# Designs tried in a protein design run: peptides against a protein of PDB entry 4PN1. Part 214

Target 1, 261 residues: chain A of PDB entry 4PN1
Amino acid sequence: KIEMNFLNKPIVPDTTKVISNFLTHYLITEPVEHVEIEAKLGTLIDLETQNRFEFPVMNETILNPEFNLRTRFESDMTASEHKYLNEFLNQAFRDSQKPGRLPFAYKHTKQVDLFYETEDNSRDKIRVSKNQSDNQVLACVKKRRVADLFLYCPNDAFDIRISISDELPVSMPSGNQQPSLTRLKDRVGYVHQEIKIDLTKTTQNDPVYDTTERHELEVEFGNIADLRDRAQKAKDGMEAPLFRRVQLFMDNVRILRREHS

## One batch from the design tools (peptide; made by RFdiffusion4, then SolubleMPNN)

Design b1_p29_5_s4 (from b1_p29_5, 13 letters changed)
Fold by OpenDDE base, seed 5:
Structure b1_p29_5_s4 (fold): chain B 261 residues (1-261), chain A 29 residues (1-29)
Amino acid sequence: as target 1 above (261 residues)
Amino acid sequence: MEEQLKNYARLILKYSGDEELAKEYLEKA
């Protein structure tokens, strides 16, 4: 008989605890009403060198937000990296359809995002998302970035930003209002165990600047209600369900960020 | 698309209680 450790109980990685606490804060303690929680693959860039920052650590490390590290996060990746991840996820999708596995769900969405300024000149913009094919409105939201948690991953191709946002459904802008920004999004979405993985190609036409294309990969908690329930249980002293869910989320993120390493 | 709009309507109702806004999305679905 083999035991897991001298207590014969699962152990929770410190990373999982830190992230769980972070999530619990914005789910329960100071709850964000329309919370979106996602991790984006990208690069922590040193503002001085404009290259990937080199922290004096050897493994995945959550950066302390109390410290100004003079970094920015770039969520863009190369087209080649994006293509590779797409192929990887396609294979994972196929493999998951086999008997005995939990299957991925797959969705391909092409949408146009129109951004509108708010009447109060707030920094938050209203985003109207429309289907590219028929111009049908898919969503109208006001998204506010609430908090970020950065993970430096020196051994992997990408660093990680976990973001908490408030995505408030709002009424459509007035018909006389023109969008300040228009973006085309080509999104391939994979869902496994209520974790959503999106590969997104964003095209933006700037009248002054050339067309810019961005490639992003994001991992999102697909069941916020369940996550909030788990977070509440954690606040009540039962942390295991939350830890398990966060661990699942992070393992998926880790798989994706390591694929090029 | 229809399912997305319905889901969005459900979310609107769930989080904002804005029945009019939810109805708009349902009518589009």
Scores: peptide ipSAE 0.000, ipTM 0.195, DockQ to the pose 0.015; fails the geometry check
Fold by OpenDDE base, seed 4:
Structure b1_p29_5_s4 (fold): chain B 261 residues (1-261), chain A 29 residues (1-29)
Amino acid sequence: as target 1 above (261 residues)
Amino acid sequence: MEEQLKNYARLILKYSGDEELAKEYLEKA
């Protein structure tokens, strides 16, 4: 007979704990009402070198937000990388449909986001999301970025930004307002065990800037209520459910960030 | 320098979506 360790109890990786605590803060301690929690694949760029950030670590490392590393996060990838990930996820989807597996759900959406300035000229813009096919309003929100947690992943193709956002529902802008920015989103969404994986091709039309195209992959907690419940339980001393969910989330992220063309 | 700031603004917009920050750089250009 073998045991897990000398205590014969599961050990939670420190990364899981740190992330769990981070999430718990914004789920429970200072709760964000309309919280969105997502991880984006991208690259930490050193502002001084304009190259990928180099940190003296050898594996996945959560960067301490208290340190100004003079970095920016580039939440983008090449079209080829994006295509590869799409193919990878498509295969994963197919495989998950086999007997004995938990199936992916799949959804393809085309959305247009219209961004409007707020009256107070706040940093947070109003985003009106519409379905491209029928122009139906899907959402009107003021999205506020609350916090970020960066994972430097030197061994993988991508670094990770975990973001806490508040998507506050707001009233539609007045008909007299013109959008300051228009963003077209072609999104392929995969859902597995209530974790959403979105591949998004974004085309942004800005009157000031040239049209830009981005290819993004994001992983999102699809069941915030459940996550909040788990976080509450963690605060109450039962951490295992939260840790398990965070571990699942991160494992999916880890799978994806290791894939490259 | 102006071109650099403009380029950076574009990059900010492209990669972060932070339009306000991008505008700040444009204003400095």
Scores: peptide ipSAE 0.000, ipTM 0.225, DockQ to the pose 0.020; fails the geometry check
Fold by OpenDDE base, seed 1:
Structure b1_p29_5_s4 (fold): chain B 261 residues (1-261), chain A 29 residues (1-29)
Amino acid sequence: as target 1 above (261 residues)
Amino acid sequence: MEEQLKNYARLILKYSGDEELAKEYLEKA
C-alpha cells in the first residue's frame, strides 16, 4: 500500500498558494469589477544587459514585486516558436476529441483593434475591436493594468507574467476622433476546462515605421465568476477549490512554456 | 512616407473594410 505522504493527504505547492493569495486580493479583498486574469509567455529582460535576466535560482520562482530587479517583460516569441506551439495545441486539440477525454473548443478570429486617446489624455486608451470580415464592432473597452506577478523560469523557454487587468466597457469614441494606433490580430483560441489559451499574431502598421509583427501566447481564466466564488470560499477558510483551479491553470502554463522549436 | 501611408490604407481596407479610415491615411499621403 502506498500513501501520498505521512499524512496521506494532498500537499499544495507553495507556488499555488502564493498565486492563489495574489488572485484572492484582486478578486475579493480589493475587487476589480471587470477583471481579466491572464498569463503571458515571454522573457524577463535585464535592463542593464538587455538580455534575459539571470536570477540566482534553479527552478520556477515567483519574483517578489517589492524588489526592484531592474527588469522589463517582453511578451513576445519567435515566429518559429509560435508556429510550434500552434502545432502542439492542434495536436492536443485532436487528442482531446478521443473517447474518455474532455474536448477542447477551438476558435479562429481575425480582428482589428483601433486605439483612441481619451479626452483627458490619460494613459489608458480606448480600444475598439472589430472583426476583419464584416467590420462589426466586437468590443469597446478601456483596459487598465492593475497588477503583475512575474515568474522566472530558468529551465524553460519562457518566463511568465500573470496580469490582473480591469477591462472597463466604455462608449464609442467620437466619430471625428482618429485612432492613434491600429493593430491587426490573428488569434487562434483553445478552451479546455474553462481555461483559455490564445495564440495571437499581431501586426502593427505605422505610417512612419515599418510594419512590426508580434507573436504572443496567453492563458486566461475563462470563468471569472467561478474563480471569484472559489476565492471567497478560500477567504472563508476553504482553500481547496481555489488551489485546484490555480493548479490547473499553472499546469497548463507549465506545459506550454516548455514547448519550443 | 507616402508609400507607407498608401500601403497602410490598403491594409486597413483589406483587413477591416474601414473605408473612412483608409481614406484618412490616403489624404495624409
Scores: peptide ipSAE 0.007, ipTM 0.293, DockQ to the pose 0.010; fails the geometry check
Fold by OpenDDE base, seed 3:
Structure b1_p29_5_s4 (fold): chain B 261 residues (1-261), chain A 29 residues (1-29)
Amino acid sequence: as target 1 above (261 residues)
Amino acid sequence: MEEQLKNYARLILKYSGDEELAKEYLEKA
C-alpha cells in the first residue's frame, strides 16, 4: 500500500495558500463590494533596463508587494501569440464537448467602451460599455483597482498579475458630456467550471498618438458569490474548498502561460 | 555560496533599495 506522505494527507502548495490569503482579505476581511478578481498574462518590465524583470529564483514566485520593486507590468502580447492562444482554446473547447467531459461555453462579443471624466475630476473614470452592433448599453461602471499581486514566472512566456478591482455601478453621464477616451474591444470568451478565460483585442484611437492595438488574455473567477462563501469558510477554519478553487484557477493560468513558451 | 549571497545583495539593492537587507546578505557571504 502506498501513502501520499508520512501523514497520509494531502498538502497544499505554498503558492495556493498565499493567493488564498490575499483573496480572503479582499473578500472577507476588508470586503470589496463589487469585487472583480482576474489574472492577466503579461510581462514584468524592469524600469531601469526596460527589459523583462530578472530575479534570482528558478520557478513561479509571488513577489512581495511590500518591496518597492522598480517594475511595471505590461498586460500585452503579440498578435501571433494571441492568435495561437485562440486556436489552442478553440481546440480545448472542441475537446470539452466530448462525452465524459465538462463542456466549455463560448461567447464572442464586440463592444465599445466610452470613458467619461467625473465632475470632480477624480482619478476614476466612468466607463460606459455598449454593444457595437446596436449601441445597446451593456454596463455603466466606475472601476477602481484595489490591489495587485504579481507572479514572476521565469520558466514561462508570461508573468502574471492578479488584480482585485471594485466595479461600482453608476448612473449614465449627462447626455451633453463627450467621452474622453473610446476603446473598441473584440473579445472571445471561454467559460469552464465558472472560470472565465477571455482573449481581447483592444483598439484605441488617440488624437495625438497613432491607433494602438493591444492583445490581452485574462482569467477571471466567474462566481464571486461562491468564492466569497469559500473564503468565509476558510476564515472559519475550513480552508479546503477555497484551496481547491484557487488551485483550479491557478492551474488554468499555468496552462495558458506555458503554452507559448 | 559566497558569490551567490553577494549576487543576491546586489539584486536586492537594485530592485528594492533595501540597504539593510542587502547588508545582511553580504555579512553572511
Scores: peptide ipSAE 0.000, ipTM 0.223, DockQ to the pose 0.057

Design b1_p29_6_s1 (from b1_p29_6, 9 letters changed)
Fold by OpenDDE base, seed 5:
Structure b1_p29_6_s1 (fold): chain B 261 residues (1-261), chain A 29 residues (1-29)
Amino acid sequence: as target 1 above (261 residues)
Amino acid sequence: MTFPDSLFYPSRPGTLKPDVQTLADIVNS
């Protein structure tokens, strides 16, 4: 007979615990009302060298946000990498349709995001998202970035930023107001076990960006209510459900960040 | 249901099951 370990019980990786605690804070302790929780694939850049950050670790490492490592995160990849990931996810989708598997869902969306300044001139902009085909309003939100957690992944093609955001639904801007920024998005979305995986090609004409086109991959918790429930249970002493959900999320992230052309 | 199966090959439609939830609009803010 084979057992998992000397206790014959599942163990929780430390990474899972740290992330779970991070999420619990913004789900329960200081709850964000309209919380979005996503991981983006990208690169940690050393501000001094402008190269990928090098940290003296040999595996996936959560960077302590209390320490300033003089880094920035670039949530982008090459067109080739993005294409490869798209093909990879398409194959994963196809394989999941087979008997005995849990199937992916799929959605292709082309939208335009219009950003508007707020009346109070706050740092947060109002984002109006419209479908490109029929100009229907998909969303009107004011997104506030609440917190970031960075994972340095020396063995993988990408580093990871996990972000907590508050996406507050707001009323449409006045009809006479002009957008300060327009962004075109071509997005394919894959959903598996309520984990959303989005590949997005973004076209943006803004001097802030070196390129007019970006290629992003995002992994998002698709069921916040369930996650919040799990986090509450964790606060109440039952951590296993939260750990399992975070582990699932991170395993998907780990699969994706290891794939490259 | 038929969808484009790739961002990069929109002319290559795939037969897909309908999605069960709306995907989030992820932005940098």
Scores: peptide ipSAE 0.018, ipTM 0.364, DockQ to the pose 0.020
Fold by OpenDDE base, seed 3:
Structure b1_p29_6_s1 (fold): chain B 261 residues (1-261), chain A 29 residues (1-29)
Amino acid sequence: as target 1 above (261 residues)
Amino acid sequence: MTFPDSLFYPSRPGTLKPDVQTLADIVNS
């Protein structure tokens, strides 16, 4: 007979524990009210070299946020990579429609994000999101970045930023205010087991660089209430449900960051 | 301390600007 290990019990990867603890902090310990939790694919850039950061590790590694590594995160990829991922996810969607599988849901959205300065001149801007076709207001929020957790992934095409954000619903800006920034977003979204995977092409007019495009892939926890419940259970000593959910999330991220054209 | 994000920076030295792509609906693929 073969056993799993000398205890013959499942063991949780350390990465799962660290991420779970990170999430639990902002879900339960210091709870963010309107929390959004997403992972973005991108590149950790060394501020000195402007190249991808080189850390002396050989596998996926969560960076200690207390350490100033003089790095920035570029949440972008090439158009070709983005296209490849779109095709990959389309195929995954098709395969998931087969009998015996859990199906993806799919949605394509085109929206305009209008950013407004706040009356108090705070760094946080009000974002008004509108449907591009009919100009219907979809959301009006003030988004605050609360925390980031960075994963350096030396063996993959992308590094990962897991972000905790607070998306506070706010009233519409005064009709006399002009947006300080406008972004066009073309987004294809996939949902599988309440985990959202979005490919977003963002177009922005910049006075210095003219029209720029950014290609992003993000993975988001689609059911925050469930995640919060799992985190609470973890605080109460039942960690398995949270670990399973985090593992699922990270496995999806790992699949995506390994794909490239 | 969280590391800053980067927005709309030009390509890194030695990198090529990719071709423009269009996201495709699954129905059209």
Scores: peptide ipSAE 0.006, ipTM 0.356, DockQ to the pose 0.036
Fold by OpenDDE base, seed 4:
Structure b1_p29_6_s1 (fold): chain B 261 residues (1-261), chain A 29 residues (1-29)
Amino acid sequence: as target 1 above (261 residues)
Amino acid sequence: MTFPDSLFYPSRPGTLKPDVQTLADIVNS
């Protein structure tokens, strides 16, 4: 008989624990009411060298947010990388339709995001999202970035930013207000076991800044209520459900960040 | 939880946000 270890019990990696605690804090301890939790693929850039950050570690490492490492995170990739990931996910989608698998769901969305300044001129802008085809309002939110957790992944194509945001539903801006920024989004979304994987091509036009095009991949917890319930159970001493969900999320992230053209 | 929540408290000396933000981050913050 083979046992998994000398206790013959599951062991939880520190990464899972750290992320679980991070999530639990903003789900339960100091709860964000309209929380969005996503991981973006990108690159940690050393501000001094303008190259990818180099830290003396050999594997996936959660960076301590208490330290200013003088980095920026670029949540972008090349069009080629983005295309490759799209093809990869398309194949994963196809494979998941086979008997005995849990199928992906797929959605292609083209939307325009209009950003409006708030009265207090804070960074918490109002975002109005509209469907490009019929101009239907999809959402109107005031988004606030609450916290970030960065994962340095020296062996993979991408580093990771896990972000917690507050997406407060708000009323539509007054008709006399003009957007400060317009962003066109072409998004292909995949959902598997309530984990959302979105590939987004973004073109943003700003009257002050140059037009930018971005290619992003994000992985999001699609069922926040379930996650919150799991986090609550964890606070109550039953951590396994949360750990399993975080592990699933991170495994999906790990798969994706290893893929490149 | 096995790790103290205090590690992620906003009141901690460090920042949970990047020191330098991209335009996209600013817009989405």
Scores: peptide ipSAE 0.000, ipTM 0.292, DockQ to the pose 0.033
Fold by OpenDDE base, seed 2:
Structure b1_p29_6_s1 (fold): chain B 261 residues (1-261), chain A 29 residues (1-29)
Amino acid sequence: as target 1 above (261 residues)
Amino acid sequence: MTFPDSLFYPSRPGTLKPDVQTLADIVNS
């Protein structure tokens, strides 16, 4: 007879606990009302070397925000990496349509984001999103970055940033106000078990800097209400549902960050 | 201190500069 361990009880990885606690704080303890929770694939860059950060660890590690690591996170990848992930996700989509599987959903969107400064000159810009085809307003929000959690992944193609944001709906800017930044977004989105996976090509135009292009992959919790419910249960002493959801999220992230051309 | 790249921050030079890519749609794959 084989048992899981000497207690014959499930054990939760420490990574899952740390992330769960991080999420619980901004879901329940100091709740963000219009919370968005996403993980972006990218690279932790050492500010001194301008190379990928090197930390004395051998596997996936949550970096302690209390320590000054002198890094920046670049949420970008090469076109070839982005293409590979696109093909990989397309295949995963096809495979999920088979009998006995839970299917992916898919959506392709093209939008333009117009960013406006606020009257108080806050760091938080107003984003007006419009459909590229008909210029219909899709959203008008003020997005505030609340917190970040960085994972250094030395064995994988990408590091990851988990971000908590507050996406507050706001009124449209005045008609005479000019955008300070414009972004064109070409996005293909995949959804599996309410986890959203988006590949985005972004072209940015602003009056100060040259046109920039970015290739991003993000993984987002698609059901915040469910996640908040799970987090509340965790605060009440029933942690298993939250741990399972975080584990699912992180497993998807882990799959993606390992795949590269 | 870690400085994340944000969609709501002004543009800045990146270390990685990907080439132009067109995303493959499921229907066209």
Scores: peptide ipSAE 0.000, ipTM 0.307, DockQ to the pose 0.030; fails the geometry check

Design b1_p29_6_s2 (from b1_p29_6, 8 letters changed)
Fold by OpenDDE base, seed 5:
Structure b1_p29_6_s2 (fold): chain B 261 residues (1-261), chain A 29 residues (1-29)
Amino acid sequence: as target 1 above (261 residues)
Amino acid sequence: MTFPDSLFYPSKPGTLKPDVQTLEDIVNS
């Protein structure tokens, strides 16, 4: 007879606990109403060297947000890396359609995001998203960045930023307002077990921007209500459901960040 | 086999097999 360990019980990785606590704070303790929780693949850059940050650790490490490590996060990758991930996810999609598997869902979306300044000149902009094919309004939101949690991943192609955002639905800007920024997005979305994986190619039309094109991969919790319920249960002393969900999320992130061209 | 479209080589929208669930439009900001 084989047992998992000397207790014969699942053990939760410390990373899962830390992330779970982070999420619980913004789901329950200081609840964000229209919360978006996503992980972006990218690179932690050392502000002094402008190279990838070299932290004295040998594995996945959550950086303490209370310490200024003089880093920035670049949520971008090369076109080649992005292509590879697209091909990888396409294969994963195909494999998931086989009998005995849970299938991926898939959607390809082309949208334009129009950014508007707020009337109060707040730091946050209003984003109007429209479908490129029919110009239908998909969303009108004011996104507020609430918190970030950074994972340094020295053994992988990418580092990770987990972001908490508040996506407040707002009224459309007045018809006389001009967008301050227009962004084209070509997005392929994959969903597996309510975890969303988006590959996005973003094109900026403003010549003032140093980069006209960006390639991003995002992993998002697709069922916030369920996650909030799990977080509440965790606050009430039943942590296992939350830990399992966070573990699933992080395992998907870990798979993706290890893939490279 | 219907394949998901590629961002880089959009072949004709591969007819998602009728059994392939399509995602609703998710707007990530």
Scores: peptide ipSAE 0.023, ipTM 0.458, DockQ to the pose 0.020; fails the geometry check
Fold by OpenDDE base, seed 2:
Structure b1_p29_6_s2 (fold): chain B 261 residues (1-261), chain A 29 residues (1-29)
Amino acid sequence: as target 1 above (261 residues)
Amino acid sequence: MTFPDSLFYPSKPGTLKPDVQTLEDIVNS
């Protein structure tokens, strides 16, 4: 007979606790009303070297936001990496359709995002999202980045940024306003156990910058209400449901960041 | 059931362009 440890009780990895606490803060303590919680795959760049950041750690490490590490996060990847991840997720989708598995859902969307300046010259732009096929307005929001948590992953292809955002629904901009930025988004979305995984090819037309193309992979909590409920329970002393959900999210992220061509 | 599509057609692989992300892009992405 074996036991899991000398207490014969499950323990939670510190990473899970730290992330859970981070999420709980913005779900419960200082609640963001229209919260979006996503992890993007990318690269922590050292501003001094312009190379991938090198920190004296040997595994996945949450960076302390209290320290200025002189880094930036690049959420882009190569087209080849993005293609590989697309093929990988397609295979995962197929495998999940087998008996005894929980199936993925899949959706392909093409939209255009139009960004408008606010009257108050606030840093936050209004985003109008439209379907590319019929020009139907899908959303009109003001997205505010609330907080970031960075994971340095020296053994994997990608580092991770977990972001808390507030997506405030707002009225449409005046018809006389011109967009300051236009983004075309071609997105394939996979959903498994209410965790969303999106591969997005973005073409950005900027009047100041040349047309740029980006390839992004994001993982998002698809059920914020459930997550908020779990976070509340954690505040009330029952942490296990939150830890399990965060662990699921992070395991999906960990799978993806290890995959590369 | 719709099966997953590829986002890609045969094209030359892109490279990372780190200098393209403005603070505004980060906030709105």
Scores: peptide ipSAE 0.027, ipTM 0.443, DockQ to the pose 0.017
Fold by OpenDDE base, seed 1:
Structure b1_p29_6_s2 (fold): chain B 261 residues (1-261), chain A 29 residues (1-29)
Amino acid sequence: as target 1 above (261 residues)
Amino acid sequence: MTFPDSLFYPSKPGTLKPDVQTLEDIVNS
């Protein structure tokens, strides 16, 4: 007989605890009403060297947000990496349709996002999302970035940013207001166990800058109500449901960041 | 620490265009 450890009980990794506490803060302690919680694959860039940040650690580590490391996060990847991940997820989708598996859901979405400045010129923007084919309004939100948690992943192709955002539904901008930028989004979305995985190619058009393209991969908690319930239970002393959900989320992120062409 | 969101801030010019595959492409591949 084999046991998990000398207690024969599951052990919770410290990473899971740290992330769970981070989420609990913005779900329960200082609750964000229309919370979005996502992880993006990308690169921590050293502002001095403009290369990938180097830190004296040998594995995945959460960076302490209280330290100014003079870094920025670039949520982009090469076309080849993005294509590889698309093929990988397509294969994972196919394999999940087999008997004895939980299936992926899939959706392809093409939309245009129009970004508007607020009257106070705050960092918060209004995003109007429209279907690219018929310009039907899909959403109008004021998105506010609340917090970030960065994972430095020296052994993987990507570092991770976990972001807490508030997506407040708002009224449409005035008809005389012009967007500050426009983004075309070609998104292939996969959902497995209420975790969303989106591969997005964005084309940005704005009056000031040349057209730019980005290739992003996002992993999002698809059921915030369930996550909030789990976080409340954790606050009440029952942490296991939250830890399990965070572990699932992080394992999916870890799979994706390890895949490369 | 809170960093700017790439959703709202211009990024540097990206890379080549990847092929994003539809469900139909998945079924036919």
Scores: peptide ipSAE 0.009, ipTM 0.350, DockQ to the pose 0.038
Fold by OpenDDE base, seed 3:
Structure b1_p29_6_s2 (fold): chain B 261 residues (1-261), chain A 29 residues (1-29)
Amino acid sequence: as target 1 above (261 residues)
Amino acid sequence: MTFPDSLFYPSKPGTLKPDVQTLEDIVNS
């Protein structure tokens, strides 16, 4: 007979616990009302070297936000990497349609985001998202970044930023206001078990810096209500449901961050 | 059922400039 460990009970990885606690804080303790929780693939860059940050660890490591490591996070990737991930996810989608699997859902969206300055000159811009084909307004929000949690992943192609944002629905800007910025987004979204994976190509026209393209991959919790319920249960001493959900999320992230062209 | 397609056909691969992400870029991304 074999046992899992000397207690013969499941144990949760510390990474899962740390992330779960982070999420619980912004879901329950200091609740963000219109919370968005996403992980972006990218690179932690050392501000001094402008190269990928080097930290003396050998595996996935959550960076302590209390320490200024003089880093920035670049959520961009190469077009080839982005293409590879697109092909990879397309294949994963196809494979998930087989009997005995849980299927992916898929959506391709082309939208334009218009950013407007607020009357109070707040740093929080109003974002109006419109469907590119018919100009239908999809959303009008003021997005505020609340918190970030960075994972340094020395063995993988990408580092990870988990972000907590508040997306406050707001009224449309007055018809006399011109957008300060226009961003075109071409997004393919994959949903599996209420975890959303988005590949986004963003095109931005800057009169000074010419047209820039960004290639991003994000993983998002698609069911915030369920996640909040799980977080509440965790605060009440039942952590397992939250840990399972966070583990699922992170396993998806871990799969993706290892993929590269 | 919507089937997955490619973001890149026939789009040209963009040249990634290692642009310093401004705080604004981070918030708006």
Scores: peptide ipSAE 0.032, ipTM 0.459, DockQ to the pose 0.017

